# Designs tried in a protein design run: peptides against a protein of PDB entry 7RZF. Part 72

Target 1, 358 residues: chain A of PDB entry 7RZF
Amino acid sequence: PFQEEHLKQLYKIVPIKDIRNLYVTFPIPDLQKYYKSNPGHYLGHLIGHEGPGSLLSELKSKGWVNTLVGGQKEGARGFMFFIINVDLTEEGLLHVEDIILHMFQYIQKLRAEGPQEWVFQECKDLNAVAFRFKDKERPRGYTSKIAGILHYYPLEEVLTAEYLLEEFRPDLIEMVLDKLRPENVRVAIVSKSFEGKTDRTEEWYGTQYKQEAIPDEVIKKWQNADLNGKFKLPTKNEFIPTNFEILPLEKEATPYPALIKDTAMSKLWFKQDDKFFLPKACLNFEFFSPFAYVDPLHCNMAYLYLELLKDSLNEYAYAAELAGLSYDLQNTIYGMYLSVKGYNDKQPILLKKIIEKM
Target 2, 358 residues: chain A of PDB entry 7RZF as posed
Amino acid sequence: PFQEEHLKQLYKIVPIKDIRNLYVTFPIPDLQKYYKSNPGHYLGHLIGHEGPGSLLSELKSKGWVNTLVGGQKEGARGFMFFIINVDLTEEGLLHVEDIILHMFQYIQKLRAEGPQEWVFQELKDLNAVAFRFKDKERPRGYTSKIAGILHYYPLEEVLTAEYLLEEFRPDLIEMVLDKLRPENVRVAIVSKSFEGKTDRTEEWYGTQYKQEAIPDEVIKKWQNADLNGKFKLPTKNEFIPTNFEILPLEKEATPYPALIKDTAMSKLWFKQDDKFFLPKANLNFEFFSPFAYVDPLHSNMAYLYLELLKDSLNEYAYAAELAGLSYDLQNTIYGMYLSVKGYNDKQPILLKKIIEKM

## One batch from the design tools (peptide; made by RFdiffusion4, then SolubleMPNN)

Design b1_p12_7_s4 (from b1_p12_7, 5 letters changed)
Fold by OpenDDE base, seed 3:
Structure b1_p12_7_s4 (fold): chain B 358 residues (1-358), chain A 12 residues (1-12)
Amino acid sequence: as target 1 above (358 residues)
Amino acid sequence: IDVKALIDPSVR
């Protein structure tokens, strides 16, 4: 366990690569015994969320952060860490204190809303999907993983324990959330901008760093983080598949796409899956416009249109991705290409959202 | 950089 002297510390680290990262780390209790409820996953899901009203969405809107990851990490024996890691822009590197303030504002929002059973249920459902369709790991990796898991789980639960959430434990969520406080924070900033400004060298890797105490005034600023009205809990993920039925292979199934519809305005090709037998589909649409490439102006307009369309769909992109759906939009010399891929059950919903924005 | 080594002084 960290002593007080190890808390409220700032580490300025010089990387070998040209990277800018911020790590905001909190010591937390060992949560391994609570694997059935996994409160750290619940919090990681929300803090790491990328949808509207998320921490990342706000930090991106300010131009400070490109990516965000939140979650628990293993520590030494008897404790873990909760880490919020962000990829910093050059501007974000100048606003680290304010970025961390926004983290605490989001955490305060989670305290104010309290644990949500529906969010837990979504995590449960997402994990169940991930488990059900888990790719066969390579035997060596699988064996090593099982051996590690056997240390923590009953033999009967080894295959499922990492994925199957069983118990909603709001008390444990609140317990972990109570550890996510400024008085428990350890901050690491990784940037080449600290070159020549370090006074220590790490013994194992030769990494140059400087350690500083975070000023009490900054800690107090973070402790007094108010509710930022821009932060909201995510909406329910409408893309989570619930139907996994695989239709039988048709007797007339062709090894190649067959033309099943031919009209003046559309052609439709279909190929049934004869190999994977997954409840997945690939929908590909090619839109033809005689105006798409008629001149440079129309080409630029078509490009701008797709960029605007993609931007308008950003609200769904993350939720779709979590649910194992993806879309792609590309300009073609003939017009536009749209692809929707993943679990077939909710593809019509995603497709409808795309078409409504077109 | 294994940030674990720097962030975990208890690994000393």
Scores: peptide ipSAE 0.016, ipTM 0.595, DockQ to the pose 0.111; fails the geometry check
Fold by OpenDDE base, seed 2:
Structure b1_p12_7_s4 (fold): chain B 358 residues (1-358), chain A 12 residues (1-12)
Amino acid sequence: as target 1 above (358 residues)
Amino acid sequence: IDVKALIDPSVR
């Protein structure tokens, strides 16, 4: 267990690569025995969320952070870490204290709202989807992962224990949240800007670093983190697939796309999957406009329109991605191309959202 | 994104 002397520490680390990273780490109890509820995954899902009202959304809006990851990591025997890791901008490197304040404001929001069973259910459903299709999409990584899991789970549960959430345990979520406090924090900042400002060298890799105690005033500032009204829980993910039915191959199925609709305003080609037998589809739309490429002005207008459309859809992009859906929008010489890919079940919902923003 | 996906490449 970390003694008090190991807590409230700041590490300034010089990387070999030109990277800027912040690691905010908290020692937590070993949660392995709680794999059926996985409270660390619940918290990682929320803290690492990328939608509107998320921690990342606010930090991006300030120009301080590019990416954010949150969740549990294995430690030594008998303890784990909860880590919030962000990719820092040059400006973000100057605002690390304020970034961490926002992290504690978001954590305070999670405490104020309390554990949400619907969020747990979404995590459960997403993990069930990932489990169901894991072996069908990427066979190569399976053996090495199983060997690691066998050390922690009964043989009968090894295949399922990592993915199947079974028990909603709000008490365990609160217990982990109670460990995510400023008095328990360990901060690491990785930046080349610390070159020549270090006083220690790591034994294994020769990494140069400086260790400092975080000032009590800074700890108190983080302890007094208020509720920031910009932070909100995510909305329900409407894109999570629930129907995985694979339709039988039709007798008239062609090995190539068949024209199934031909009108003055539209043509539709369809090909049924005859190879993969996955509950996935690819929808491709080509829109034709006589104005799209008529002159440089119209080309630029079409470009700007598409960029604005993409920006307006960003609120759905993360939720769709989590649910195994993706979209692509491109300018063409004739107009616009739209592609929607992934699980078939909720593609109509995503397509509707796209059309509503057009 | 949950940390389980990213831990491997960056600390080297």
Scores: peptide ipSAE 0.020, ipTM 0.654, DockQ to the pose 0.096
Fold by OpenDDE base, seed 5:
Structure b1_p12_7_s4 (fold): chain B 358 residues (1-358), chain A 12 residues (1-12)
Amino acid sequence: as target 1 above (358 residues)
Amino acid sequence: IDVKALIDPSVR
């Protein structure tokens, strides 16, 4: 376990690659025995969320962060880490203290709201979907993974333990949240901007770094993180599939798309899946406009329109992605192309959301 | 995203 002297430390690390990363890490207890409740996954889901009112959304709005990852990571024997990792912009590199303040504001929001059983249920449902439709791993990789997992799980649960959430344990969620405090923080900033400003070399890889204690004033600032009104819990994910029924193959099913609707304004082709038998669909729409490519101005307007449309759909994009849905919008020489892909059950909901923004 | 997607930063 890290002693107190190893906490509240800042590491400035020189990377080989031109990357800017911030790692905010917290020592946590070993949570492996709690795999049925997986409190670290619950917190990782929320802290790593990308929807409206998320930590990432706010940090992106500031222009400080591009991407965010949050959750538990294996440590040495007897402990784990909770990590919040962000990809920093050049501006974000100048605002690391404020970025970390926002992290603690979000964590404080999670404390204030308390554990939410509905969020746990969504995690459970998402994991169940992922388990049910996981691709067959290559036997070599699978056997090696299973062999590793056998050290932690009963043999009968080894295949399911990573996916099946069974127990809502708010007490364990709170226990982990109590470890996510400024007094328990280890910060690493990775940037080439620290070149020539380091005084230590890591023994294993020769990585140059500087270690500094985080000033008590900064720790206190993070300890006094208020509730930022911009942070909100996610809304319920409306895109999580619940119906996995596969319709029987029609007798008239063709190996190619058949024209099933032909009107003056629309043509519709349909092909039933005759190969994969998954509860998935691909909806592809091509829109034709005589104005799309009339001149460079119209082309630029059509481009701008789609960029604005994509931006307006960002509120749903992450929730859809989590639920195994995706959409794509592209300019074409004739107008625009829309694709909706993934589990068929909630595709109509996503399609409706897209149309409402068009 | 959740850290399940994290490639171990110690390996990078």
Scores: peptide ipSAE 0.026, ipTM 0.683, DockQ to the pose 0.143
Fold by OpenDDE base, seed 4:
Structure b1_p12_7_s4 (fold): chain B 358 residues (1-358), chain A 12 residues (1-12)
Amino acid sequence: as target 1 above (358 residues)
Amino acid sequence: IDVKALIDPSVR
């Protein structure tokens, strides 16, 4: 068990690469036996969420963080870690204490809202999708992977255990949340800015670092983290596919796109998939405007329009990505290109959201 | 904190 001397510690680490990272780490119990409920994944999903009202959204809005990852990691024997890792901007490196305060504010929001069964269900559904469409690994790699996971899972579950969520355990979620406290924190900051400011060297890799106790005043500040009204639970992910039906190949299916609609204002080309047999589609739209690139002003307006449109769609981008949907928006010399790709079931929903923002 | 775990960007 981590003794008190190992808690409330700050590590300043010099990287080999020019990177700026913050690791906020919490010792947690070994959760391996709870793989069917996976409370660490539930919390990682929420803490690592990128949608509106997320921790990342707020930290990005301040220009302090580029990326965020949250989740459990294996630790020493009988222990795990919950880690929140962020990529820091240069400005974010100056605001580490405030970044961590925001982390605790978000965690406090999760405590206040309590465990949500619908969030668990979304995690379950997402994992089921990921499992269903997992690429067939090469036999040798697959066998080696199976052999590795046999140490952790029953033989009958070894193929599914990594993805299968079965049990909503709010008690375990609360138990993990109770470990995500300032008194249990270990902080590591990775930055070249600590070069020449370290007093220790790691024995295995020669990594230079400094260890400091986090001041009690800072710990108290984080313990008193209030509810930040900017933090909200994510909305339900409307893009999660539920229908995976593959339509039969049409008798007259052409190996190339066929023109199925030809009007003065639109042409529609269609090609059915004859190769992959996945419940996926690619919707590609090319918009033609005689005004889009007629002069530099119109070009700039078209560019600005697209940037604003992309920005307005950011709220859906993450939820769509999690659900295996993507979109792309590009300027063309004739106007605009839109692409929607991924599972076909919820593509109409995403397309509607895009159109509503146009 | 395993310093190795902190330096390895492959912490998926």
Scores: peptide ipSAE 0.015, ipTM 0.589, DockQ to the pose 0.431

Design b1_p12_8_s1 (from b1_p12_8, 4 letters changed)
Fold by OpenDDE base, seed 3:
Structure b1_p12_8_s1 (fold): chain B 358 residues (1-358), chain A 12 residues (1-12)
Amino acid sequence: as target 1 above (358 residues)
Amino acid sequence: SNYDIYAVIYLF
């Protein structure tokens, strides 16, 4: 475990690549024995959420952060870390203290709301779907993975332990939240802007860095993080599939797409799966417009339209992605292409939302 | 009003 001297430290690191990253790290107890409740996954799901009222949504709205990941990571034996990692904008690099303040405001919001059983249930359902429909792994890699995790899980649970949540443990969620405090923080900022401003070199890789103590005033500012009214818990994920029924192959099923609708304004082709037998579908729409590529102005307008549309879809598209739904929007020389893929059960909901935004 | 929509739906 880190000693007190290793806490409240700021590391300024020079990368080889032109990247800007912030790592906010908290030492936490070893949670391995709590795999059935997985409180670190619960917290990672919320802290890393991308929906409205999320930490990422607010930090993006300020132009400070592009991406955010939150979760537990293994340490050495007997301890773990909880890490919040963000990709910083150039502006965000100037506002690192305020970004971390917002992290603590969000953590404070999670404390104020308390553990939510419905959020746990969503995580459980998502993980159950992921387990049920997981892709086939390479036998050698899979065997090696299983051999490694046999040290942590009972033999009867080794296949399910990484996926299946069984127990809602609000006490463990609170216990981990109690470790996510400013007095326990380690901050690393990775940026080329620190080139020539470092005083140390890492022995193994020659990475240039500077280590500084975080000022007590800054720690106190983070300790006094108020409730930011912009932060809200996610809404229930409406895209989580519940029906996994596979329809029987139709007697007249063709090995190629069949034209099932032909009108002056639309053509519809249908093909049933005859190979995979998964509760998934691919919806592909090609929109043709004589105006899409008529001149450079119209081309640029069509491009701008799709960028704005994608932007307007981002927050709820994340909830769909978590549920194994994806969409794609592209400009074509003839118009636009829309694809909706994933579990068929909730595809109509996602498609409707896309069309309503169009 | 001037869009031709071609939809290919694959159920897998």
Scores: peptide ipSAE 0.101, ipTM 0.648, DockQ to the pose 0.119
Fold by OpenDDE base, seed 4:
Formats: sequence, structure tokens, C-alpha cells
Structure b1_p12_8_s1 (fold): chain B 358 residues (1-358), chain A 12 residues (1-12)
Amino acid sequence: as target 1 above (358 residues)
Amino acid sequence: SNYDIYAVIYLF
């Protein structure tokens, strides 16, 4: 475990690759025994959320961060870390203190709202879906993985322990949140901009770094992180599938897509899956417009339209992705192509939202 | 469940 002397430290690290990363690390208790409630996953889900009012959304809006990941990581025996990792822009590298301030503002928002059982339920449902429809792994890799996790979980639970949440434990969520404080922080900034500015070399890989104490004024600034009104809890994920019923094969099921609707305005082909038997569907729409490719102006307007449409759909993209739904929008020489793929249960909801934005 | 839909829509 880190002693107090190892806290409130800043590491400036020179990478081999041209990367810009920020790691904000908090020592936390060993949460392994709490795998049935997984409070670190709950917090990782919220801190790592990409929807409106999320930490990432705000940091992206400022042009400081490209990606964000939050979650627990294994430490040495008897302790873990909670790590918030971001991919920094060049501008973000200049605003690391402010980025971390926003992290603490979001954490403060989580404290103010308290543990939400509905968020836990969403995590539970998402993990249950992921478990139920887990792809077949290569036997050798799977066996090796299982052998590794047998050290952590009872034999009877080894297959489910990483996925199935059973217990809502607000006390454990609060306990972990209480560790996510500026006084407990370890910051690492990874950038080539520190080349020639380091004074230490890591023994194993020769990584050049500099270690500095974070100034008390900066710690106090982070301790006084106010509620930022831009931060909100995510809305309920309406795309989480609940119906996994597989419809029986139609008696007249053809091995090829059958034309089931033919009108002056639309043609519809349908193909029932006869191979995979998963509660998934692929919806593909080709929109034909005589104006889409008539001249360079119309082509550019069609392109701009789709870019704006994609941007307007970003509010749903992450929630859909978490729920195992995806969409794609492309320009074609005839107009545009839309695809919606994933679990069929909530596809109509996503499709409706796409069409409403169109 | 378990289907592929292909639709062509004419936009005027």
C-alpha cells in the first residue's frame, strides 16, 4: 500500500510512442471480495460515461480530451486502484490541473446525488446480457483465463463472477467515493513534451520520468471543487434489451431475402435468421434521392447533412453501444444508407430516434 | 427476433 508520502504526487513520464495520456489514480481497498456488488464497476460506469452531462462530454467540449476510461485496477496484494485515464489533446496537456478539477467536480456530483439503485440495475442488466450472449472463445484461451480467475472466485461462481451483479451496496459505493479525494491522488502525465526534462529513469524499462509533489494550493483547489451545473447523472438507458425471445422460423422462410413489400415509395426485403438464433437483427435502409448525386453541390450538401445528423445522434450513440446496439450512416451515390444492428428488442426505439433526427 | 431487413426508400 502507498504511504502518505506516495500520495499527492505528480509523475511526468516520457513515452516511447507519441501519446498524451493522463492517469489520475486513487488507492482503494481490495474490492475483490465485493465482486457481487462491484462498487468499482458502478463508479467506473458513471465516471466513464460518455452521454450528455458526463465528465467526458464536458472535457471533449473544451477540446481537452479525446477518450476517458474510469475503473478499478488490481494493485499489489490487499489493495487496488481506481484510475481515471484520459487521452489528452495538445490543448488538454496544457490544462491538466483543470481537467482534474473537472474530475473532482464530477465526483462531487456523484457524492451529492448518492448511490442510485437504478444505475446499479442497469449495470446488472448490461452485464447479464454480456454474459448470456458472450461469444465463443477459443478453448485454450478460455481455459487459461478460467484457470487464472479460479484464484479469485469459488469454482461454482468462476464462470459468472466477472459478470453477474447480485447486491446493491450503496455503503461500498460511498466507501470507494470517499477514497476518490485530492489528498489521495497520484497523477501521471505521459507526453513526449517531457523529453529532456526528466531526472529519473525507471529500472526495468528505462522509462524516463520526473516526480514532483503536487502543490498544496492545487490540492486545495481540487478539494474545493464545486458542483458544476454541466454535470448530470446519465438518463436511463432505454436501449437495454429485456426481451430475448427468438421467434420460430416461418414456414415459408426462404434462404434468401424475400420481397415482402413493393410500392412506388418503398421496397422491403425480409430474411429471418436460420443460422445464429440470436435475439439480434440487422436493419438496413437505402434511401434513394434523385438529388443526392446530381451535382457537386448536392453531393456536398448530402455529405454535410449526414455529418450533422451523426453529430445530432451522438446523444444516443453511447447508450445504444452499451446496450449492444449500433448504427451506421453513409452517403451513397443514390442517397444515403442507414444500418441499425444489435439486439432486436430496442432497435425500434433507436430507429425512431434516428428518423426523428433526420 | 433474428432477422435482417433490407429496405429501399425513395425520397422525393
Scores: peptide ipSAE 0.199, ipTM 0.844, DockQ to the pose 0.776; fails the geometry check
Fold by OpenDDE base, seed 1:
Structure b1_p12_8_s1 (fold): chain B 358 residues (1-358), chain A 12 residues (1-12)
Amino acid sequence: as target 1 above (358 residues)
Amino acid sequence: SNYDIYAVIYLF
């Protein structure tokens, strides 16, 4: 476990690869025994959220961060870490103090709102879907994974323990949030810009780094993080499937798509799944326009249209992805292609949103 | 449920 002397430290690290990363690390208690409530997953879901009013959305709008991951990581036996990791832009590398301020503003928002049972229920439902419809893994990898986690979970629960949430524990969420404070922080910045500016070498891998104490004035700035009105809890995820009914195979089902509608303006083919028997579907749409690729101007306008359409759909893309839905939009020589894939139950909702933006 | 749909739509 880290002593007080190991807290409020900044590490400047030289990478082998040309990468820019920020790691904000908090020592937390060992949460392994609380796997049925998994307060670290609850906080990771919110801190790592990509929707409107999220930490990533604000940091990305400033041009400072490309990606964000938040969650618990195992330490040695008896303690864990909560880590917020971001991919930094060149500009973001100059604004690390402000990025971390925004992290503490978001954490302060989570404290002010308190634990939300509906968010826990969404995590529970998402994990239950992921468990129920999990793809088959390679036997060797799967057995090795199971053998490893047998040290942490009862034998009867070893298959379910990483997925099934059972208990809403607001007390444990608040306990972890109380550890996510500036006085408990360790910061690592990874960038080639620190080459020739380091004074230490790591013993095992020869990684060059510099260690510095974070100034007390900076810690105080983070401690005084206000409520930023741009930060909001996510809205309820409307794409979470609830109906998993598999319709029986029709007696006249063909191994090939059947033409079920033929008009001057549209053709429609249908094929029932005869192989996988999953509550999933693929919707594929080809939009034909004789003008789409008639000349370079029309081609560029069609490209620009799809890029703007994709940008306008970004608010739904993350929530759909979490729920096991995806869409794809591509330019074709005939016009455009749309695909919607995943759990069939909420596909009409995603498709409707796409068509309304078109 | 458990299906594939293919559609061609003509835009004039």
Scores: peptide ipSAE 0.163, ipTM 0.821, DockQ to the pose 0.793
Fold by OpenDDE base, seed 5:
Structure b1_p12_8_s1 (fold): chain B 358 residues (1-358), chain A 12 residues (1-12)
Amino acid sequence: as target 1 above (358 residues)
Amino acid sequence: SNYDIYAVIYLF
């Protein structure tokens, strides 16, 4: 698909919208036949991870990047790409070379650590949960999707192939990692700052762009990416549910929340689900403080407190989200509201972490 | 099972 002359290229692209994006693209072999091991998903999970020691965490700490997505993308002719896409800040637009250096430092960290079976197992477990509890899709869309993927998967596996991992293949992970090299890179920077600095127009959409060869010195700089000690593999995701037991309905289950605890300091209502029968729960907490809405100063202090609390919870937020847990923190006129939603199994862990930070 | 818990906590 791409010849050597198409590699080590930089594209400066003028967007219609005021956006700043960086795309770092690597041609890779077609991985479709390896769907049971899905090495591209393994790498996408790690490169796209948002936890402490991740690529995104470091790039955010520098103020260069807002969001990061890493993963495989299908090509048109039995080939694939691995793409790292970031949303750039204004400052990040000035540091694109350094951002890409950090990408290669993270990739080098992945090479140094080697393939991790426990990470594969977490991906497997997450995907199995997603498959088991996936929402109903619109029949027409679902049928069309299934018809499309029948070209790629055995009939017996067509429903599971996109979700169920079966084989840990460290060799394939290493094979893909070996393609994620500076000599194999295509870079696209999307910014309005390139307006009036382009010399080409794309035929289909009229997109203005400039193509440049990446200097050999820059390629060499990326090839010599060291191990940045700030990069670490994720910790094990403690929020992945393992117990999906649905408790039987109590014979006296009320259709409305029942008051199960009443004290001077708290009231607790409980309602068992009688409708959905999912291993999920919603925990809602209203905290009342006489000081929350006394004056504008207290209101602003309560706001700042919640923002700081949210920031302090960022280390758990992504891992919880991956595991199908979410939390919400809001200011109210009476104090604050906390909700914890998702699979019930690990909700106590997330709730405990929230309360410990409060 | 899916359940809803609503708690009110008074902070004095």
Scores: peptide ipSAE 0.181, ipTM 0.833, DockQ to the pose 0.774

